# Peptides against a protein of PDB entry 5YCA, part 47

Target 1, 132 residues: chain A of PDB entry 5YCA
Amino acid sequence: RSLPAERNPLYKDDTLDHTPLIPKCRAQVIEFPDGPATFVRLKCTNPESKVPHFLMRMAKDSSISATSMFRSAFPKATQEEEDLEMRWIRDNLNPIEDKRVAGLWVPPADALALAKDYSMTPFINALLEASS

## One batch from the design tools (peptide; aimed at target 1 Q28 R41 K43 F54)

Design b2_p30_3_s2 (made by RFdiffusion4, then SolubleMPNN; from b2_p30_3, 14 letters changed)
Fold by OpenDDE base, seed 4:
Structure b2_p30_3_s2 (fold): chain B 132 residues (1-132), chain A 30 residues (1-30)
Amino acid sequence: as target 1 above (132 residues)
Amino acid sequence: MQALIEQAEYFFRNSEVALQQVLAEIEEEA
């Protein structure tokens, strides 16, 4: 597959220590009409454009929003490019769709596979290890 | 902040109640 040409410069080094990112994560219990659910988010700011994106995890099963990962990694991607990547994820990984939240969500192992592809491994490791 | 608001509006578009809770938190964190 082909990923977008330009990647967020925040992810220039995939070998960074993820430990300092763990305390930057924030957990929130959200009350939905059918009950509560906890989400963990990590704010990732593009150092050049200064545009932030949240990476998101559902605390209970540690599912990670693949959509949030893609949009953070490729800030100039077109909707067509996103659609193509989401289709690839459906075909090659194990995504879930949750009626409470939009986009594709993937289990931890799949999230780490995507993180390697997007050069954002430290950020996903931190998000997965953060307390909820 | 506007960018984060728009992101929240996407992810929590299926529940206005949930969206308002997220918006309240991200505004407090900013």
Scores: peptide ipSAE 0.680, ipTM 0.932, DockQ to the pose 0.787
OpenDDE base, seeds 1, 2, 3, 5: peptide ipSAE 0.679, 0.679, 0.680, 0.678; ipTM 0.931, 0.931, 0.932, 0.932

Design b2_p30_3_s3 (made by RFdiffusion4, then SolubleMPNN; from b2_p30_3, 18 letters changed)
Fold by OpenDDE base, seed 3:
Structure b2_p30_3_s3 (fold): chain B 132 residues (1-132), chain A 30 residues (1-30)
Amino acid sequence: as target 1 above (132 residues)
Amino acid sequence: MKALEEQARYFFQHSEVALQQVLAEIRAEA
């Protein structure tokens, strides 16, 4: 598959130690109409543009928002490029769609596979290990 | 900041109640 050419410079080194990122994660219990659910967020700021994105995890089953990953990794991607990647994810991974939250969400193993492709491994490891 | 709020509006677009909680938290952390 083809990924966007320009990647967020925050993710220039996929081999960094993830542990310093763990305490930067924030858990929040959110009350939905049908009950509470805990989400964990990690704020990721593009060091050049200074535009932040947050990565998100559903705490209970550790599903990760693939949409948030893609948008953070490829800040100049077109909607068409995003759509192509989301189709690839549907065809090759195990995404879920949750009525409570938009976008594609993937289990931890799939999230780590995407993280490797997007050079985001430390950030996804931190997000997965963060307390909730 | 505003960029994070826009992202929250996307992810939590199906629940206004949930969205307001996330927005409040984002603003508090800023």
Scores: peptide ipSAE 0.726, ipTM 0.949, DockQ to the pose 0.757
OpenDDE base, seeds 1, 2, 4, 5: peptide ipSAE 0.726, 0.724, 0.725, 0.726; ipTM 0.949, 0.949, 0.948, 0.949

Design b2_p30_3_s4 (made by RFdiffusion4, then SolubleMPNN; from b2_p30_3, 11 letters changed)
Fold by OpenDDE base, seed 1:
Structure b2_p30_3_s4 (fold): chain B 132 residues (1-132), chain A 30 residues (1-30)
Amino acid sequence: as target 1 above (132 residues)
Amino acid sequence: MEALREQAEYFFRNSPVALAQWLAVIEEEA
């Protein structure tokens, strides 16, 4: 696979301590037609463009939105590049599709594998450890 | 907020009620 050339400068150093990010996460219960679901979000702002993205976790099973990760990491990615990466995820990881929320969602271990590839390890660790 | 609103519209595209709940909170936090 070929990841996009330009990465969000927010993720320039994936070796930083994640613990300061934990209290920045927010949990919210959303009522769906078939019942409630809790989401945890971490607001990640590109320090140059100032464009924010939420990284997203479903609290119950700690599934992480791979789509949110990709879009945050690669702000100039084309739809074709995203589609290519999502196909790679389907072929190499264990994503799920949930009718309640769009995109691909991956279990914690897969999320951390992607985080390493995208240089987002501190942010995903924080998102996974945050209270819900 | 524009970017976050657009992101929410994508993620909650299958539930307008869920989208409204989400937007109400993130707009309050902004």
Scores: peptide ipSAE 0.741, ipTM 0.954, DockQ to the pose 0.808
OpenDDE base, seeds 2, 3, 4, 5: peptide ipSAE 0.740, 0.740, 0.740, 0.740; ipTM 0.954, 0.954, 0.954, 0.954

Design b2_p30_4 (made by RFdiffusion4)
Pose (drawn by RFdiffusion4):
Structure b2_p30_4 (pose): chain A 132 residues (1-132), chain P 30 residues (1-30)
Amino acid sequence: as target 1 above (132 residues)
Amino acid sequence: EDLLVAELEEMFKNATPESMEELIESALAE
């Protein structure tokens, strides 16, 4: 599939061990109407533009926001490119919708498949292994 | 910072107001 032409330089090496990234993750409880949910997040900063994005994980089922991954991976992505990629995820992987949180959320195996596509493997590995 | 706040509000649009505020503040501080 086509993907945005440019990638976040933070992701120039998919093979680095992820041990140092785990302690950078944070668990956070967020109140919703019914009620609290726990998330694990990793702040990822583009080393060139310095623009940060959060990678998100739901602690209950370890679902990963594929939307968050995409938005971190491709700085100049158009809305059309994002829409195309979310359609591809729906058609080829196993996402879930949560009424409470927007975006496409995928199980760990699907998150890792996308991480390889986006060259984000060490970061998703760290997000998945971090304490909740 | 505006982009980060917009992404959080978009993703957690159903969070309670207090929790949204705490979420944004913690994100910006971090």

Design b2_p30_4_s1 (made by RFdiffusion4, then SolubleMPNN; from b2_p30_4, 11 letters changed)
Fold by OpenDDE base, seed 1:
Structure b2_p30_4_s1 (fold): chain B 132 residues (1-132), chain A 30 residues (1-30)
Amino acid sequence: as target 1 above (132 residues)
Amino acid sequence: DAELVAELRETFAKATPESMAALIAEALAE
């Protein structure tokens, strides 16, 4: 696979302590036709462009939106690059199927694997450890 | 932030309108 060349400078250091990010996460109940579900989000702002993105987790099973990770990590990615990465995830990882949400969602272990590839480990650790 | 809201709407398109409105309100207040 070919990841985009330019990465969000927010993720320049994958070794930072994640604990200060935990209280920055926010949980919210979202209602769907088949009932409520809680999601946890972490606002991540590109320090250069000042453009924010939310990283998102399903509270109950800790599935994380790989789509949100990719879009936050690669602000100048093309649609083709995103499609390529999502296909790679489908072929190589274990994305879940949840009809309530759009994008590609992966279990915690896969999210951490992607986090390593995208240099987002502290942010994904914080998102996974946050209360809901 | 318009792009932020757009991504929330896309991700949670199947949420109830009331819940989507609440999500957007809280996200923008953050």
Scores: peptide ipSAE 0.775, ipTM 0.962, DockQ to the pose 0.871
OpenDDE base, seeds 2, 3, 4, 5: peptide ipSAE 0.775, 0.775, 0.775, 0.774; ipTM 0.962, 0.962, 0.962, 0.962

Design b2_p30_4_s2 (made by RFdiffusion4, then SolubleMPNN; from b2_p30_4, 12 letters changed)
Fold by OpenDDE base, seed 5:
Structure b2_p30_4_s2 (fold): chain B 132 residues (1-132), chain A 30 residues (1-30)
Amino acid sequence: as target 1 above (132 residues)
Amino acid sequence: DEALIEELRETFHKATPESMEALIAEALAE
């Protein structure tokens, strides 16, 4: 598959130690019509443009928003490029179905596979290890 | 951070209004 050409410079080094990022994660209970659920988020700011994005995890099953990963990694991607990647994820990985939230969410192993592709491994490791 | 807030609203569009406002408040405090 083809990924967008320009990547967020925040992710220039996929080998960074992730542990300093863990305390930067934030957990919050969100109420839905059928009850509460806890989500963990990590604010990731492009060091050049200063534009932030949240990476997001469902606390209980550790599902990660692939949509959030893509949007953070590829700030200049078109909607068409995003749609193509999300279709690829549906066809090749194991996204979960959760009607409470929008976007495409994947289990931890798939999230780490995407993280490798997007050069986001430290950030996804931190998000997965953060307490809730 | 308007785009950031819009992303949260989109993702959690089924959250209760009160919970959504609490989420936005916390996000803006970061």
Scores: peptide ipSAE 0.766, ipTM 0.961, DockQ to the pose 0.883
OpenDDE base, seeds 1, 2, 3, 4: peptide ipSAE 0.766, 0.765, 0.766, 0.765; ipTM 0.961, 0.960, 0.960, 0.960

Design b2_p30_4_s3 (made by RFdiffusion4, then SolubleMPNN; from b2_p30_4, 11 letters changed)
Fold by OpenDDE base, seed 5:
Structure b2_p30_4_s3 (fold): chain B 132 residues (1-132), chain A 30 residues (1-30)
Amino acid sequence: as target 1 above (132 residues)
Amino acid sequence: DEELVEFLRETFSKATPESMERLIEDALAE
C-alpha cells in the first residue's frame, strides 16, 4: 500500500520516550442509548500548523481509532487516500465491530502496527497505558 | 478547532446529545 506523502511533523521521531505523554491523556465517560462507555483521548497538536487532533481509545478493550491515527498522522491526506487506507486496514488487520462509534477501530496490537507505519509509536503507547 | 470538533461529532454521533456536548466542552477546555 501507499501512504500519503506528507506526515505530521509531530511524529518525526518514532523512538521518543512515551511516558511524558501519559498524563496528558484524558478519560471520559460517554453516554449512549444502551449505556455508558469510557474513552481515553490524547490531544496531538501539529507543531507547525498548530492544528490539533485527538487520538482515541476505547477504555474497556483498548481498541484504538485507526481513523483518528490516520487523520493526525496525515493532515493533508485526501478523502480518497483515507478511504484507501481504511480499506487496507479492513483487508489486512482485525478491526472490531462496535456500532456505537464511527470510523475504523482496531485492537491494541493492530494499533501498534499502524503506529509503526505512521511513526506514532510513543503516542499510541501512551494512549494505551493511560488510566481510565 | 473546527476539525477537531467535527471529528468528535462524527465519531460519537450515537452518543446522547447531552453527553456529546459535555465531551466537546471538555475537549475544547484542554
Scores: peptide ipSAE 0.797, ipTM 0.967, DockQ to the pose 0.898
OpenDDE base, seeds 1, 2, 3, 4: peptide ipSAE 0.797, 0.796, 0.797, 0.796; ipTM 0.967, 0.967, 0.967, 0.967

Design b2_p30_4_s4 (made by RFdiffusion4, then SolubleMPNN; from b2_p30_4, 13 letters changed)
Fold by OpenDDE base, seed 5:
Structure b2_p30_4_s4 (fold): chain B 132 residues (1-132), chain A 30 residues (1-30)
Amino acid sequence: as target 1 above (132 residues)
Amino acid sequence: DQQLIEELRETFYKATPESLQALIEEALAE
């Protein structure tokens, strides 16, 4: 597969220590018609454009929004590029089924695989280790 | 941060309106 050419400069170094990011994560209970669920988020701001995105985790099973990862990693990606990547994820990884939320959500192992592809490993590690 | 808000609304499209508003308020406070 091919990924968008330009990546968020926030992710220039995939080897940085993730631990300082852990306390920046925030957990919040969100109410749905069928009950509450806790989500953990990490605000990631592009240091050049100053545009923020939230990386998102379901607290209970640690599923991560691949959509949020992609949008944060590739700020100039087209909808077509996103659709192509999401199709690739569906075909090659193990996205979960959760109709409460939109986007494509993947289990922790898949999230870390994507993180490596997107150069986001410290951020996903922090998101996964954050308390809920 | 309008784009951020819209992405939250899209992601949590089935959340109760009150809960979604609370999420947006907390997100904007960061």
Scores: peptide ipSAE 0.777, ipTM 0.964, DockQ to the pose 0.939
OpenDDE base, seeds 1, 2, 3, 4: peptide ipSAE 0.776, 0.775, 0.777, 0.777; ipTM 0.964, 0.964, 0.964, 0.964

Design b2_p30_5 (made by RFdiffusion4)
Pose (drawn by RFdiffusion4):
Structure b2_p30_5 (pose): chain A 132 residues (1-132), chain P 30 residues (1-30)
Amino acid sequence: as target 1 above (132 residues)
Amino acid sequence: SAEVEEELSEKIGYGTGEDEELQELSDQVK
C-alpha cells in the first residue's frame, strides 16, 4: 500500500533495543462518564521539527491507537492519506472502536505489524511492555 | 458536557493531548 512519502526522523532505525524506552512510558487514569480507564502513553518528539505526538495504549486489553501511531510516523500526512490508511487497517487488520475514545485501536499483534510498516518497532515494543 | 467528552476522546485517540490538559478535561467529565 501507498504511505505518506516522508517519515518522522525519530524512526530511522527499527532494530534498536527498546529497554531504554520503557521507563519513558507513563500510565495515566482518565475519567469518563462510566468511569475511569487506564492508558499507557509514550511521548515521541520529532528530532528535527521538535513537534511531539503521544503513542497510546489502553491498559485493559493492551489495544494500541493506530491513529496515534500514524500521526507520529508521518509528519506531513494529508487527511486523505490518513483516511486511506485507516480504511486499509479496517480492511486488513482487526481494529476495535471504543465508544469512549476516538481513533482506530488495534491488538498488540496488529500494532506490531503496523510498527514494522512505520519503522516504529522499538517504540511499540516499549509501549506494550511498560507497566500499566 | 458532550463537547468536553468529545475533545477528551479525540485528544486521547489521536495522541495530541498533554498529561495536564487531559487531566483537566477528565476532571470536568468526572

Design b2_p30_5_s1 (made by RFdiffusion4, then SolubleMPNN; from b2_p30_5, 10 letters changed)
Fold by OpenDDE base, seed 1:
Order: C-alpha cells, then structure tokens, then sequence
Structure b2_p30_5_s1 (fold): chain B 132 residues (1-132), chain A 30 residues (1-30)
C-alpha cells in the first residue's frame, strides 16, 4: 500500500519514551442515545501548523480509532488516500465499525501495527496504558 | 438531535473537538 508522502513532524521519532505521555491522556464519559461510553483521548499538536488533533480509545474494549491516527499522522492526505488506507485496514486487520462513532476502530494489537507504520508507537502505547 | 449525534460521532471518531466541546454535545444527546 501507499501511505501519504508527508507525515506530521510530531511523529519524527518512533523510539521516544511513551511514559511522559500517559498522564496527558484524558478520560471522558460521553452520553449517546443508547447510553454512556468512556473514551480516552490524547491531544497531539502538529509542531509546524500548531493544529491539535486527538487520538481516541474506547475504554471498554481498548479499540483505537485508526481514522484519528491516520488523520493525525497525515494532515495533508487526500480523501482518496484515506479511503485506500481504510480499505487496506479492512482487508488486512480486524477493524470495527461502531454506529455511534465515525471511522474505523481497531483492537490494540492492530493499533500498534498501524502505529509502527505511521511512526506513532509512543503515542499509541501511552494511549493504551492510560487509565479510564 | 440527529445532527448533534452525527457531529458528536464524527468528533470522536475523527479526533476533533476539545474536551469541553465533546462534553457540551454529549449533554445535548443525554
């Protein structure tokens, strides 16, 4: 598969210590029509554009939004590039489509596989280890 | 309400919106 050419410079070093990021994660209880759900969020700011984006985890099953990862990693990606990556995820990983939330959500192992591809390993490790 | 639910779902799934913005929309859905 082909990933977008330009990556968020926030993710230039995939070997950073993730532990300082853990306390920066925030848990929130969100109300939906069919009941509440808890999410854990990590604010990630692009150092060039200064635009923040959030990485998202469902607390209940630890699913991570692959879409949020992709959009954070590749801020200049086209819709076609995103569509191709989401298709790849569907074909090669084990994504979940939850009717309450947009995007593709993947289990922790798949999230870490994507994190390696997107150079986001410290951030996803922190997101997974954070309490809810 | 449908628009609020959709917006909330997008903000969560796409990783946009502040904590306060998510909470504000969530309260409208409750």
Amino acid sequence: as target 1 above (132 residues)
Amino acid sequence: MKEVVEKLGEMIGYGTGSDEELQALSKQVA
Scores: peptide ipSAE 0.740, ipTM 0.948, DockQ to the pose 0.964
OpenDDE base, seeds 2, 3, 4, 5: peptide ipSAE 0.739, 0.739, 0.739, 0.740; ipTM 0.948, 0.948, 0.947, 0.948

Design b2_p30_5_s2 (made by RFdiffusion4, then SolubleMPNN; from b2_p30_5, 14 letters changed)
Fold by OpenDDE base, seed 5:
Structure b2_p30_5_s2 (fold): chain B 132 residues (1-132), chain A 30 residues (1-30)
Amino acid sequence: as target 1 above (132 residues)
Amino acid sequence: MDAVVAELGEGIGYGTLTDEEIAALSAQVA
């Protein structure tokens, strides 16, 4: 597949130690019609544009938003490029359907696979290891 | 004020969130 050419400078080094990012994560209980659910979030700010994205994990099953990962990693991607990647994820990975949350969500193993592709492994590792 | 946005801001500091942060949080919950 073809990924966008320009990547968020925040993710210039995929080999960085993730442990300093763990305490930066925040847990949040969100009320839904069918009851409360806990999410873990990590604020990721593009150092050039100063635009933030919140990487998000469902605490219970550790599902992570692939859509947010993509948008954070590729700030200049077109909607067509995003749609193409989301279709690739549907065809090649194991996304889940949850009407309570926006975007395409994937299990931890798939999130780490995407993280490698997007050069954001430390951030996803931190998000997965943070307490809820 | 959107109740969902306010709830998403808990633990982060809703009163100190920028418009961009509010938009980012809101876009991630249906």
Scores: peptide ipSAE 0.119, ipTM 0.701, DockQ to the pose 0.113
OpenDDE base, seeds 1, 2, 3, 4: peptide ipSAE 0.061, 0.104, 0.041, 0.066; ipTM 0.692, 0.683, 0.632, 0.684; seed 3 fails the geometry check

Design b2_p30_5_s3 (made by RFdiffusion4, then SolubleMPNN; from b2_p30_5, 12 letters changed)
Fold by OpenDDE base, seed 2:
Structure b2_p30_5_s3 (fold): chain B 132 residues (1-132), chain A 30 residues (1-30)
Amino acid sequence: as target 1 above (132 residues)
Amino acid sequence: MEEIVKELGEKIGYGTGTEEEIQELSKKVA
């Protein structure tokens, strides 16, 4: 597959130590019509545009939003590029669709596979290790 | 209400919502 050409400069180094990012994660209990659910979130600010984006994990099963990862990694991606990547994820990984939230959510192992492709490994490791 | 639920779900899943924005929306659908 072909990923978008331009990547968020925040993710220029995939080898960084993730431990300093762990305390930057925040747990949030969110109320839905059918009850509450806890999410863990990590604020990722593009150093060039100064636009923040949030990486999201479901606390219950540690699923991570692949859609959020993609949009954070590739801020200039077209909708077509996103659609192609989401199709790839459906065909090659194990995404779930939750009626309460948008996007494709993937289990930890799949999230780390995507993180490697998107050069986001430290951020996803931190998000996975953060307490809820 | 359905529109609020959709917006809430998108802000979470797409990672575009601040903690405060999500909290405010969630209170409306609780």
Scores: peptide ipSAE 0.786, ipTM 0.961, DockQ to the pose 0.945
OpenDDE base, seeds 1, 3, 4, 5: peptide ipSAE 0.786, 0.785, 0.785, 0.785; ipTM 0.961, 0.961, 0.960, 0.960

Design b2_p30_5_s4 (made by RFdiffusion4, then SolubleMPNN; from b2_p30_5, 15 letters changed)
Fold by OpenDDE base, seed 2:
Structure b2_p30_5_s4 (fold): chain B 132 residues (1-132), chain A 30 residues (1-30)
Amino acid sequence: as target 1 above (132 residues)
Amino acid sequence: MAAVVEELGRGIGEGTLSDEEIAALSAKVA
C-alpha cells in the first residue's frame, strides 16, 4: 500500500525509548448517554506546526484508534489517502467500530503493526503501557 | 443532543478534542 509522503516530524525516530512518554498519558472517564467509559490519551504536538493531536486508547480492551494514529502521523494527508488506508486496515487487520466513537479501533498487536508502518512505535508502546 | 453526541464521538475517535473540550461535551450528554 501507499502511505502519505509527508510524516509528522515528531515521529522521525521509531527506535527511541518509550518509557518517558508513559507518564505523559492521561486517563479520562468520559460520560456517554449509555454510561461512562475510560480512555487513555497521549497529546502529541507536531514540532513544526505546533498543532496538538491526541492518540486514543480505550482503557477496557486496549483498542487504539487507528484513525487518531493516521491523523497524527500524516497531518497533510488527503481524505482519499485516509480512506485508502482505512480500507486497507479493514481488509488486513482486525478493526472494530464502536457506536459511541468514530474511527477504526484496533487491538494492541495491530496498533503496533501500524505504529511500525507510521514510525510511531514509542508512542503506541507508551499509550498501551499507561495506567487507566 | 444528537449533534453533541456526534461531535463528542467524532472528536474522540479522530483525536481532535482537548481534555477540557471532552469534559464540556460529556457534561451536555450525561
Scores: peptide ipSAE 0.728, ipTM 0.942, DockQ to the pose 0.939
OpenDDE base, seeds 1, 3, 4, 5: peptide ipSAE 0.728, 0.728, 0.726, 0.727; ipTM 0.942, 0.942, 0.942, 0.942; seeds 3, 5 fail the geometry check

Design b2_p30_6 (made by RFdiffusion4)
Pose (drawn by RFdiffusion4):
Structure b2_p30_6 (pose): chain A 132 residues (1-132), chain P 30 residues (1-30)
Amino acid sequence: as target 1 above (132 residues)
Amino acid sequence: MTLKEALDILMTKSEYDADVEEAITVMDEA
């Protein structure tokens, strides 16, 4: 499939061990109407533009926001490109919708498949292994 | 701004703007 032409330089090496990234993750409880949910997040900063994005994980089922991955991976992505990719995820992977939180959320295996596509493997590995 | 509002902003806005920056600050400071 086509993907945005440019990638976040933070992701120029998909093979680095992830051990140093785990302690950079944080667990956070967020109140919703019914009620609290726990998330794990990793702040990822583009080393050139210095623009940060969070990678998100839901602690209950370890679902990963594919939307958060995409937005961190492709700095100049158009809305059309994002729509195309979310459609591809729905058609080829196994996402879930949570009424409470926007975006496409995928199980760990699907998140890792996308991580390889986006060259984000060490970061998703760290997010998945971090304490909740 | 609450954590839920910050999360809603982060999860719905595809472009980085002042609201997104503020949402990130809220998440970091909580």

Design b2_p30_6_s1 (made by RFdiffusion4, then SolubleMPNN; from b2_p30_6, 11 letters changed)
Fold by OpenDDE base, seed 5:
Structure b2_p30_6_s1 (fold): chain B 132 residues (1-132), chain A 30 residues (1-30)
Amino acid sequence: as target 1 above (132 residues)
Amino acid sequence: MSLAEALDILMTKSEVDAETEKALAVLEES
């Protein structure tokens, strides 16, 4: 696979201590037809474009939105590049399909693998460790 | 923009909730 060439400058340093990011996470309860579900979110902003993005975790099973990760990491990615990466995730990782929410969601281990590829490790670690 | 600025959470609960709900609704599957 080929990842987009330009990455969000927010993720220039994959070696940052993630612990200060933990209290930046917030939980939210969302009502669905089959009942409430809690999500944990971390607001990230591209320092160049100033576009905010929320990294998202399902509190119950710690699934993380790979779609959100990709779009945050690669702000200039084409739809073709996104489609290629999402297909790669389906072929090589273990995505979970939840019909209640949009996007491609992956378990914690897969999220950390993607985080390494996208240089987002501190952010995903914080998101996974945050309380709900 | 510093990391602290990029992760600024100085939004009202209502604003954060709305943006979260929007994110969950707007993401496209591929």
Scores: peptide ipSAE 0.062, ipTM 0.655, DockQ to the pose 0.055
OpenDDE base, seeds 1, 2, 3, 4: peptide ipSAE 0.024, 0.055, 0.027, 0.037; ipTM 0.533, 0.658, 0.536, 0.660; seed 3 fails the geometry check

Design b2_p30_6_s2 (made by RFdiffusion4, then SolubleMPNN; from b2_p30_6, 16 letters changed)
Fold by OpenDDE base, seed 5:
Structure b2_p30_6_s2 (fold): chain B 132 residues (1-132), chain A 30 residues (1-30)
Amino acid sequence: as target 1 above (132 residues)
Amino acid sequence: MSLAEALDILMTERKVNKETEEAMEVLESS
């Protein structure tokens, strides 16, 4: 597959220690019609544009929003490029089905695979290890 | 605002907490 050419400079080094990012994560309880659910979020700010994006984890099953990852990694991507990547994920990985949430969500192993592709490994590790 | 839209807001650069709270209030009253 072909990923967008320009990547967020925040992710220039995929080998960084993730532990300093863990305390930067924040848990948020959202009250859904069928009960409360907790999400863990990590604010990721593009050091050049200063535009933030939030990486998202469902606390209960540790599913990660692939959509949030893509949008953070490729801030100049077109909607068509996003659609193509999401289709690739559906065809090649194991996304979950949850009608309550927007975007495409994947299990931790798939999230780490995507993190390698997007050069986001430290950030996804931190998001997965953060308390909820 | 739908719940899906509220969750989409959580991923963006907008002032998430305030908008999310407002969105949830609307949903609870509908």
Scores: peptide ipSAE 0.045, ipTM 0.618, DockQ to the pose 0.123
OpenDDE base, seeds 1, 2, 3, 4: peptide ipSAE 0.036, 0.030, 0.032, 0.032; ipTM 0.570, 0.606, 0.616, 0.619; seeds 2, 3 fail the geometry check

Design b2_p30_6_s3 (made by RFdiffusion4, then SolubleMPNN; from b2_p30_6, 14 letters changed)
Fold by OpenDDE base, seed 5:
Structure b2_p30_6_s3 (fold): chain B 132 residues (1-132), chain A 30 residues (1-30)
Amino acid sequence: as target 1 above (132 residues)
Amino acid sequence: MSLKEALDVLMTEREVNERTEKALEVLDSA
C-alpha cells in the first residue's frame, strides 16, 4: 500500500525509549449508556506546527484508535488517503466494532503493526503500558 | 479538550486540527 509522503516530525525516530512517555498518559472514565468505560490517552504534539493529537486506548481490551494514529502520523494527508488506509486496515487487520466510539479501532498487535508502519512504536508502547 | 470530547469529534478531528493550524499561523504572523 501507499502511505502519505509527509510524516509528523514527532515520529522521526522509531527507536526511542518509550518509558519517559508512560507518565505522560492520562486515564479517564467516560460514562456511556451501557455503563462506564476507562480510556487512556497520550497527547502528541507536532513539534513544528504545535498541533496536538490524542492517541487513545480502551483500557479494558487495549484497543487503540487507528484513525487517530493515522491523523497524528500524517498531518497533511487527504481524506482520500485516509479512506484508503482505513480500507486497507479493514481488509488486512482485525478492527473491532464499537458503536460507542468514533473511528477505526484495532487490537494491540495490530496497533503495533501500524505503529511500525507509521514510525510510532515508542508512543504506542507507552500507551499500552500506561496504567488505567 | 476532555477525552470524551476527543472521542466524540474523532471523525472530524482533521478539520479541527486544520483550524488550529490556521489559528496558530495567524497568531505567529501578528
Scores: peptide ipSAE 0.045, ipTM 0.543, DockQ to the pose 0.225
OpenDDE base, seeds 1, 2, 3, 4: peptide ipSAE 0.036, 0.038, 0.020, 0.017; ipTM 0.601, 0.604, 0.560, 0.540

Design b2_p30_6_s4 (made by RFdiffusion4, then SolubleMPNN; from b2_p30_6, 15 letters changed)
Fold by OpenDDE base, seed 4:
Structure b2_p30_6_s4 (fold): chain B 132 residues (1-132), chain A 30 residues (1-30)
Amino acid sequence: as target 1 above (132 residues)
Amino acid sequence: MSLAEALDILMTEREVNEKTRAAMEVLDSA
């Protein structure tokens, strides 16, 4: 597969310590038709454009939105590039289906695999370790 | 629109829920 050429400069160093990011995560309860669900969010601001994106974790099973990861990592990606990557994820990883939420969600191990590809490892580690 | 986009940290719980619902409806219609 081919990933977009331009990556968010926030993710220029994949080797940074993730622990300072843990307290930056925030939990939020969202009401759905079948009951409440807790999400953990991490605000990630592009240092150049100053545009924020939010990485998302579902607290119950620790699934993470791959879509949010991609959009944060590649803010200038085309819809075609996103579609291509989402298809790759479906074909090569283990995405979960949840009718309550939009986007493509993956289990923690897959999220970390994507994080390596997107140079987001510290951020995903922090998101996974944060309390809900 | 993804859930991540709908769940703005500065929004109230009610606003988040409404925006999330709206996003789901758009996806269902597409």
Scores: peptide ipSAE 0.021, ipTM 0.566, DockQ to the pose 0.074
OpenDDE base, seeds 1, 2, 3, 5: peptide ipSAE 0.021, 0.019, 0.021, 0.018; ipTM 0.565, 0.499, 0.550, 0.544

